# Peptides against a protein of PDB entry 2YKT, part 223

Target 1, 231 residues: chain A of PDB entry 2YKT
Amino acid sequence: SRSEEMHRLTENVYKTIMEQFNPSLRNFIAMGKNYEKALAGVTYAAKGYFDALVKMGELASESQGSKELGDVLFQMAEVHRQIQNQLEEMLKSFHNELLTQLEQKVELDSRYLSAALKKYQTEQRSKGDALDKCQAELKKLRKKSQGSKNPQKYSDKELQYIDAISNKQGELENYVSDGYKTALTEERRRFCFLVEKQCAVAKNSAAYHSKGKELLAQKLPLWQQACADPS

## One batch from the design tools (peptide; made by RFdiffusion4, then SolubleMPNN)

Design b2_p28_7_s1 (from b2_p28_7, 12 letters changed)
Fold by OpenDDE base, seed 1:
Structure b2_p28_7_s1 (fold): chain B 231 residues (1-231), chain A 28 residues (1-28)
Amino acid sequence: as target 1 above (231 residues)
Amino acid sequence: SSEEKEIKELSEELEKEQEEFAEELEKE
């Protein structure tokens, strides 16, 4: 029936969220944590590299003929430090605004969806059972009327059951239809939340890249000229 | 019912966090 098909569709939306979206989101969070860890590792490794670059700058500064190149090397290391600080800020936002919040949401969502689906199923079943009961009673009444010497005695009651069946059918169809719309809204809300959180990450990433671009654009021409200039 | 209460509480919590986040994004 139309209501049965719509019911199936509604349950499938909830199942898709619970069995596909939420597990995939958990995996996404896990991959995000791995990515964060790797970037933190890059930060640590980069510190060692640029500390070594500073050491080379110190040696240049101590030289008789390369002192100005020492300042260039120090500037390179300092620009890196500033870029790295911006990366750390981005990572904090990535952790706090994306990963933590998604983790909290997916945990709450498991309970929410389970309860919501159960409520929907219980009410849908209740309405369905009430409809089935009314249909069964009408069928019994019709059988009784056919065997009666006075079928007209049951005519008013038959009309009442027909009206009750029509009303219950309409109520069930409306409930299931609204349930489907609600389920689709729940699904959309989750995707929207993910998109919004990822937009925040994108903004933070853009800020990181912009800071790096600005600093490097300012200094790189100077560094490129440094070896051409006499000491 | 206890189930309805749980749904309501979880829904309100979810909505609040989404709204707060949306407001933060609009301020940027």
Scores: peptide ipSAE 0.019, ipTM 0.475, DockQ to the pose 0.111
Fold by OpenDDE base, seed 4:
Structure b2_p28_7_s1 (fold): chain B 231 residues (1-231), chain A 28 residues (1-28)
Amino acid sequence: as target 1 above (231 residues)
Amino acid sequence: SSEEKEIKELSEELEKEQEEFAEELEKE
């Protein structure tokens, strides 16, 4: 029946979230943590590299003929420091606004979805059983009417059962329909949450890249000219 | 669309239900 098919679809949505979405989301979070760790490692390694660059700048500053190049090397290291600070801010956002929030949601979600599905199944079954009972009673009544010398005696009761069946069928269909909409909304909400959190990360990442581009674009012409203009 | 509004309203209701459920789970 239409209601049975829609019931199956509803259960499948919940199962898809529990068995596919949530495990995939956990994996996504794990990959995110790995990425965060790697970027933190890059930040640390970069510090060592640019500290060594500062040392080269110090040597240039101590030289008789390359003093101005010392300043250039210091500026290069300083611009890097500013870029790294922006990266650290992005990473903090990545951790706090994406990973932590997704992790919190996914841990709670398994229990919630299980309970929600159970509630839906229980109520759906209850309505289904009530409908089946009413249909069975109508069938019994019709058998009694066929065996009776006065079938008209049962006509009013037959109409009452028909009306009751129609009402219960409508209630079941509506309940299952609403259940399906609810399940789809649950699924959509989870994807939307992921998209929104990823958008926040993307904005912060864009800010990091923009700041880096700005700083480098400002200084690079100066640095390029430094060797051309021996003072 | 009307459907988008309905989905939004349903999403808000479901968020509330999730919060309530989470609170219940923390009390157990």
Scores: peptide ipSAE 0.019, ipTM 0.478, DockQ to the pose 0.301
Fold by OpenDDE base, seed 5:
Structure b2_p28_7_s1 (fold): chain B 231 residues (1-231), chain A 28 residues (1-28)
Amino acid sequence: as target 1 above (231 residues)
Amino acid sequence: SSEEKEIKELSEELEKEQEEFAEELEKE
């Protein structure tokens, strides 16, 4: 029936969220944590490299013929430090605003969806059973009427059951239809949330890249001329 | 029902977390 098909579709939406979306989201969070860890590793390794560059700058500053190049090397290291600070801020935001929030939501959502699906199934079954009962009673009444010497005695009651069946059928169809719309809305909301969170990450990433570009663009011409200038 | 209460509580918590996040995105 139409109601049975819509019921199946509704259950499939909930199952897709619970069995496909949420597990995939958990994996996404895990991959995000791995990415965060790798970026932290890059930051640490970069610090070692630029600390070594500072040491080279110190040696240049102690020389008579390359003293000004010491300042250049220090500036290079300092610009890198500022870029790394922006990366660290981005990583903190990535952790706190994306990963932590997704973890909290996916755990809460599992319980929510389970309860919501169960409620829907219980009410759908209740309405279905009530319809089936009325249909069964009408069938019994019709059998009694056919065997009766006075079928007209049952005519009013037959009409009442027909009306009740029609109403219950309509109620069931409406309930299942609304359930399907609700389920689709729940699914869309989860995807929208993911998109919005990724937009925040993208903004933070853009800020990091912009700051790095600005700092390097400001200093790079100076650094490129340093060796052309007489010592 | 116990299930209805649980759904309501969980829904309110989930909605609050979504609103807070949306507000944070608008400030950035």
Scores: peptide ipSAE 0.035, ipTM 0.555, DockQ to the pose 0.089; fails the geometry check
Fold by OpenDDE base, seed 3:
Structure b2_p28_7_s1 (fold): chain B 231 residues (1-231), chain A 28 residues (1-28)
Amino acid sequence: as target 1 above (231 residues)
Amino acid sequence: SSEEKEIKELSEELEKEQEEFAEELEKE
């Protein structure tokens, strides 16, 4: 029946969230943690590299003919420090605003969806059973009427069962239809949440990249000219 | 029912987390 098909579709939406979306989201979080760790590793390695650059700047500053190049090397290291500070802020946001929140939500959501699906199934079954009962009673009544010498005695009761069946069928169809819309809304809400969280990450990442571009664009012309302008 | 109570409690928790997140996004 139409109601049975729509019921199956509704259950499939919940199952898709529980069995496909949520596990995939857990994997996404795990991959995010790995990415965070790698970026932290890059930050640490970069610090070592630019600390070594500072040491080269110190040597230049101690030289008789390359003192001004020492300042250039120090500026290069300082710009890097500022870029790295911005990266650290981005990483904090990535951890706190994306990974932690997604992890909390996905854990809670598993229990929520299980309960929501169970409630829907229980109510759908209850309405279905009530409909089936009325249909069964009507069938019994019709059999009794056919065997009776006075069929008219059962006419009013037959009408009542027909009306009850029609009403219960409509109620079941509406409930399943609303259930399907609700399930689709639940699915959409989860994707929207992911998109919104990724937008926040993208915004913070853009700030990091913008700051780096700005600082380097400001200083790079000066650094490029340093060797052509001896003291 | 016990199931309805559980759904309500979990829904309220989920809504709270979503509201907190929305507020954080607005502050940034």
Scores: peptide ipSAE 0.021, ipTM 0.498, DockQ to the pose 0.045; fails the geometry check

Design b2_p28_7_s2 (from b2_p28_7, 13 letters changed)
Fold by OpenDDE base, seed 2:
Structure b2_p28_7_s2 (fold): chain B 231 residues (1-231), chain A 28 residues (1-28)
Amino acid sequence: as target 1 above (231 residues)
Amino acid sequence: SSEREEIRKLSKELEEEIEEFKEELEEE
């Protein structure tokens, strides 16, 4: 029946969230933590590289013929420090606004979804059982009427059961339909939450990239001329 | 599933490479 098909679809939505979406989200969080750790590693490695660059700048500053290039090398290291500070801020946001919040949500969601599905199933079954009972009673009444010398005695009761069956059928169909819409809304809400959190990360990432671009665009022409303009 | 496993593997390999590099820097 239409109601049975829609019921199966509703249960499948909840099943998909619990068995596919949530495990995939946990994996996404794990991959995010790995990415965060790798970026922290990049920060550490970059510090070593630019500390070594500063050392080269010190040597240039101590030289007779390359003294002005010392300042250039120091500026390069300083610009990198500023870019790195922006990266660290982006990483904090990545951790606090995406990973932590997703982790909190996914851990709470399993219990919520199980309860929601159970509630739906219980009410759906209750309505279905009530409908089946009315249908069974109508069938019994019709059998009794066929065996009776006065079938007209049961006509009013037959009409009452037909009306009750029609009403209960409509109620069940509406309930299952609303249940399906609710399940789809729950699924959409979870994807929207992920998209919104990823948008926050993208905004913070844009700030990091913009600051880096600004600093490099400002200084790069100066650095490119440093060797052409000996002091 | 295969793509997920590949990404996980690459992430692990990169982490190991970073740790090795940190150890090298500490020895210098």
Scores: peptide ipSAE 0.000, ipTM 0.253, DockQ to the pose 0.017
Fold by OpenDDE base, seed 3:
Structure b2_p28_7_s2 (fold): chain B 231 residues (1-231), chain A 28 residues (1-28)
Amino acid sequence: as target 1 above (231 residues)
Amino acid sequence: SSEREEIRKLSKELEEEIEEFKEELEEE
């Protein structure tokens, strides 16, 4: 029946969220944490490299003929520091606004969805059982009427059962339809939340890349000319 | 077979309602 199919669809939405979406989201969070850790590692390694560059700048500054190149090397290291600071800010946002919030939600969601599905199933079954009972009673009444010498005695009761069946069927269909809409809304809400959080990360990432580009574009011409200018 | 055909008809009607609902959700 239409109601049975809609019921199956509704259950499938809940099952998809619980068995596919939520596990995938947990994996996404785990991969995000790994990515964060790797970026932190890059930051640490980069610090070592640019600290060594600063040392080269110090040597240049002590030189009689290359003193101005010392300032250039220091500027290179400083620009790197500013870029790294921006990266760290982005990573903090990534952790606090995306990973932490997703982790909190996914942990709570399993219990919520299980309860929601169970409630839906219980009510759906209750309405279905009530319908089945009414149909069974009508069938019994019809059998009794066929065996009776006075079938008209049962006509009013038959009409009442027919009306009751129609009403109960309509109620069941509406309930299952609303249940499906609710399930789809729940699914959409979860994807929307992910998208919104990822948008925040994207915004912060854009700021990081923009700042880096601006700093390097501003200084690079100066650095490129440093060796051409006489001391 | 007749029952199966009725189920198929009802399924199509349901699919149409689902698509309409999806469109409404996308407009919001």
Scores: peptide ipSAE 0.005, ipTM 0.309, DockQ to the pose 0.023
Fold by OpenDDE base, seed 5:
Structure b2_p28_7_s2 (fold): chain B 231 residues (1-231), chain A 28 residues (1-28)
Amino acid sequence: as target 1 above (231 residues)
Amino acid sequence: SSEREEIRKLSKELEEEIEEFKEELEEE
């Protein structure tokens, strides 16, 4: 029946969230943590490299003929420091605004969805059982009427059961339909939340890349001329 | 910069689309 099909679809939505979406989201979070760790490692390694560059700048500043190149090397290191600071800010946001929030939600969601599905199933079954009971009673009444010498005696009661069945059928269909809409909304909300959080990450990442590009574009021409135009 | 402005515009457009999507979810 339409109601039974809709019921199966509703249950499948909840099952898909619990058995496919949530595990995949946990994996996504884990991969995000790994990515964060790797980028933190890059930041650490970069610090060592540019600290060594500063040392080269110090040596240039102490030289008789290369003093001005010391300032260039210091500027190169400083610009990179600023780029790395921006990366660290992005990573902090990535951790706090994406990973932590997703982790908190996914842990709470399993219990919530289980309870929601159980509630839906219980009420759906209750309505279904009530309908089945009414249908069974009508069938019994019809059998009794067919065996009676006065079938007219049962006509009013038969009409009452028919009306009750119709009403209960409608209620069940509406309940299951609403349940399906609710389930789809729950699923879509979760995807929407992921998209929103990923958009925030994308904005922060764009800011990092833009700042780096701007800083380097500003200074690179000056650095390129440093050897050609000694002071 | 022109690039920053383009990023800002894109961000605004995406935010509007997200809000429209949220409204659709609330109406269901």
Scores: peptide ipSAE 0.000, ipTM 0.299, DockQ to the pose 0.049
Fold by OpenDDE base, seed 1:
Structure b2_p28_7_s2 (fold): chain B 231 residues (1-231), chain A 28 residues (1-28)
Amino acid sequence: as target 1 above (231 residues)
Amino acid sequence: SSEREEIRKLSKELEEEIEEFKEELEEE
């Protein structure tokens, strides 16, 4: 029936969220943490590299013929520091605004969805059982009427059951339909949340890349000319 | 009748639980 099919679809949405979406989201969070760790490792390694560059700058500054190149090397290290600060801000956002929030929500969501599904199932069953009961009573009444010498005695009651069945059928269909819409909305909300949080990360990443490009574009010509124009 | 009451009670309890978790999930 229409209601049975819609009910199946509704349950499948909840099952998809609980059995596919949420586990996949947990994996996504785990992969995000791995990515964060790797980036932190890169930043740490980069610090060592540019600290060594500063040392080279110090040596240049102490030289007789390469003093100005010392300033260039220091400036290169400083630009790196500024870029690193932007990266750290991005990583902070990545952690706090995406990973942490997703982790909190996915943990709560398992219980929430279980309760929501159970509520839906309970009410759906209640309405279904009430309908089935009414249908069964009508069947019994018709059987009784067929065996009676006065079938007209049961005509009014038969009409009442028919009306009740119609109403209960309509209520069940509406409930299941609304349940399906609700389930789809729940699913969509979760995807939207992920998209929105990822957008925040993307904005911060864009800022990082923009700042880095800007700084390097500004300074690189100066650095390239440093050897050509000794002072 | 008793069965309906139990179902209603369960439904109410589940509704309260759902609302509680909705509030928690909406906190960002």
Scores: peptide ipSAE 0.006, ipTM 0.328, DockQ to the pose 0.035; fails the geometry check

Design b2_p28_7_s3 (from b2_p28_7, 15 letters changed)
Fold by OpenDDE base, seed 2:
Structure b2_p28_7_s3 (fold): chain B 231 residues (1-231), chain A 28 residues (1-28)
Amino acid sequence: as target 1 above (231 residues)
Amino acid sequence: SSERKEIRELSQEYEEEIKEFEKELEEE
């Protein structure tokens, strides 16, 4: 029946969220944590490299013929520091605004969805059983009427059951239809949440990349010129 | 009771977030 099909569709939406979306989201979070760790590792390794560059700048500053190049090397290290600060801000955002929030929700979501599905199933079954009962009673009444010497005695009750069946069927169909819409909304809000959080990360990432580009674009010509100018 | 509260909170948070997101999309 139409209601049975819609019921199956509704259950399938919940199952898709619980069995596909949520596990995939957990994996996404895990991969995000791994990515964060790797970026933190890059930051740490870069610090060592640029600290060593500062040391080279110190040596240049102590030299007789290369003092001005010391300043250049220090500027290079400083620009790196500024870029790294932007990266750290991005990473904080990535952690706090995406990973943590997703993790918090996904841990509760299984319980939420299980409860929601169970509630839907319970009510759907209740309405279905009520319909089935009315149909069964009508069938019994008709059998009784056929065996009776006075079938007219049962005509009013037959009409009442027909009306009740029609009403209960309509109610069941509406309930299942609304249930399907609700389930689709549940799915949609999870994707919307993910997209929203990813947008926040993207904005922060863009800021990091922009700042780095700007700083390097500003300074690189100066550093190149310093090598061309005799001391 | 505690579990029910958590479920309700989760639902409300998602609803708020989706509304905010939808609003942002409508404003763009």
Scores: peptide ipSAE 0.130, ipTM 0.661, DockQ to the pose 0.128
Fold by OpenDDE base, seed 5:
Structure b2_p28_7_s3 (fold): chain B 231 residues (1-231), chain A 28 residues (1-28)
Amino acid sequence: as target 1 above (231 residues)
Amino acid sequence: SSERKEIRELSQEYEEEIKEFEKELEEE
């Protein structure tokens, strides 16, 4: 029936969220944690490299003929420090505003969706059973009427059951239709939430890249000129 | 854009719904 098909579609939406979306989201969170860890590793390794660059700057500052290049090397290390500070802030935001929040919500969402689906199934079944009961009673009444010498005595009751069946069928169809719309909205809201959180990540990432670009664009011409100028 | 507004609104609705569900679980 139309209601049965719509019911199957509704259940399939919930199943898709529970069995496809949420597991994929958990994997997304796990991959995000791996990405965060790798970036933290890059930050640590870069610190060692630029600390070594500072040491080269110290040697230049102690030299007789390359003193001014010491300042250039120190500036290079300082610009790196500022860029890394922006990266660290981005990573903190990535962790606290995306990964932690998604992790907490995805775990709770499994329980929520289970409860929501169960509630829908219970009410759908209740309405279906009530409809089936009325249909069964009408069938019994018609059998009695066919066996009676006076079928007319059952006519009013038959009309009452027909009306009740029509009403209950309409109620069931409406309930299942609304259930399907609700399920689709549930799915869409979860994707919207993911998009919104990823937009926050993109903004933080843009700030990091912008800061790096600005600092390097400002200093690079000066550094390139430093070797052309005698001490 | 209208799309951006919809995304934000639906995201907020989801967050609110989950928060309400958390409260219901705490009250049980």
Scores: peptide ipSAE 0.226, ipTM 0.799, DockQ to the pose 0.898
Fold by OpenDDE base, seed 4:
Structure b2_p28_7_s3 (fold): chain B 231 residues (1-231), chain A 28 residues (1-28)
Amino acid sequence: as target 1 above (231 residues)
Amino acid sequence: SSERKEIRELSQEYEEEIKEFEKELEEE
């Protein structure tokens, strides 16, 4: 029946979230943590590299013929420091605005969905059973009427059962339809949440890249010219 | 009771997120 099909669809949405979406989201969070760790590692490694660059700048500043190049090397290190600070801000956002929030929700979501599905199933079954009972009673009444010498005696009661069945069928169909819409909304909200949090990460990443581009674009011509100019 | 509280909290949180997302889409 239409209601049975819609019921199966509804259950399948909940199952898809619980069995596919949530496990995939947990994996996504795990991969995100690995990515965060790697980027933190980059930050640490970069510090060592640019500290070494500063040392080269010190040597240039102490030289007789390359003093001005010392300032250039210091500027290069400083620009990197600013870019790295922006990366750290991005990582903080990545952690706090994406990973933490996803992790907190996904841990509870299994329980939430299980309870929601169970509630839906219980009510759907209750309405279905009530409909089945009414249909069974109508069938019994019709059998009794066919065996009677006065079938007209049962006509009013038959109409009452037909009306009751129609009402219960409509109620069941509406409930299942609403249940399906609710399930789809639950799925949509989870994707929306993911998209929103990922957008926040993207904005912060854009800020990082923009800052880096701006700083390097401003300074690079100066640094290039320093090597062309006689000391 | 605790389960019902958790359900409500999670539902509200997701509802807020979807509204924000829908708003962003409307502003584009």
Scores: peptide ipSAE 0.139, ipTM 0.665, DockQ to the pose 0.106
Fold by OpenDDE base, seed 1:
Structure b2_p28_7_s3 (fold): chain B 231 residues (1-231), chain A 28 residues (1-28)
Amino acid sequence: as target 1 above (231 residues)
Amino acid sequence: SSERKEIRELSQEYEEEIKEFEKELEEE
């Protein structure tokens, strides 16, 4: 029946979220943590590199013929420090606004979805059973009427069962239809949540890249000029 | 613009529903 098909579709949506989306989201979080760790590693390695660059700047400053290049090297290291600070801010946001939030939600969501599905199934079954019962009673009544010397005695009761069946069928169909819409909305909300959290990360990433580009664009001509004009 | 608003609203609704559910579990 249409109702049975829609019921199956509804259950399949919940199953897809529970068995496909949530496990995939857990994997996404795990990959995000790995990515965060790698970026932290880059940060650490970069610090060592630019600390070494500062030492080269110190040597230039102590030289007789390359003093001005010492300042350039220090500026390069400072710009890197500023870029690195922006990266660290981005990583904090990535951790706190994306990974932590997703991790908290995905764990709770399994319980939420299980409860929601169970509630839907219970009510759907209850309505279905009530419909089946009315249909069975109508069938029994019709059998009694056919064997009776006065079939008209059962006519009013037959009409009542027909009306009850029609109403219960309509209620079941509406409930299952609404259940399907609800399930689809649940799925959509989860994707929207993911998109929204990823958008926050993207904004922070854009800020990081913009700041880096700005700083380098401002300073690079000065550094290039220092190389062209031997003092 | 409209789609972005919808995404934000649905995301917020999800956050609220999960928060409410969490509260219900704590009261049980």
Scores: peptide ipSAE 0.246, ipTM 0.811, DockQ to the pose 0.911

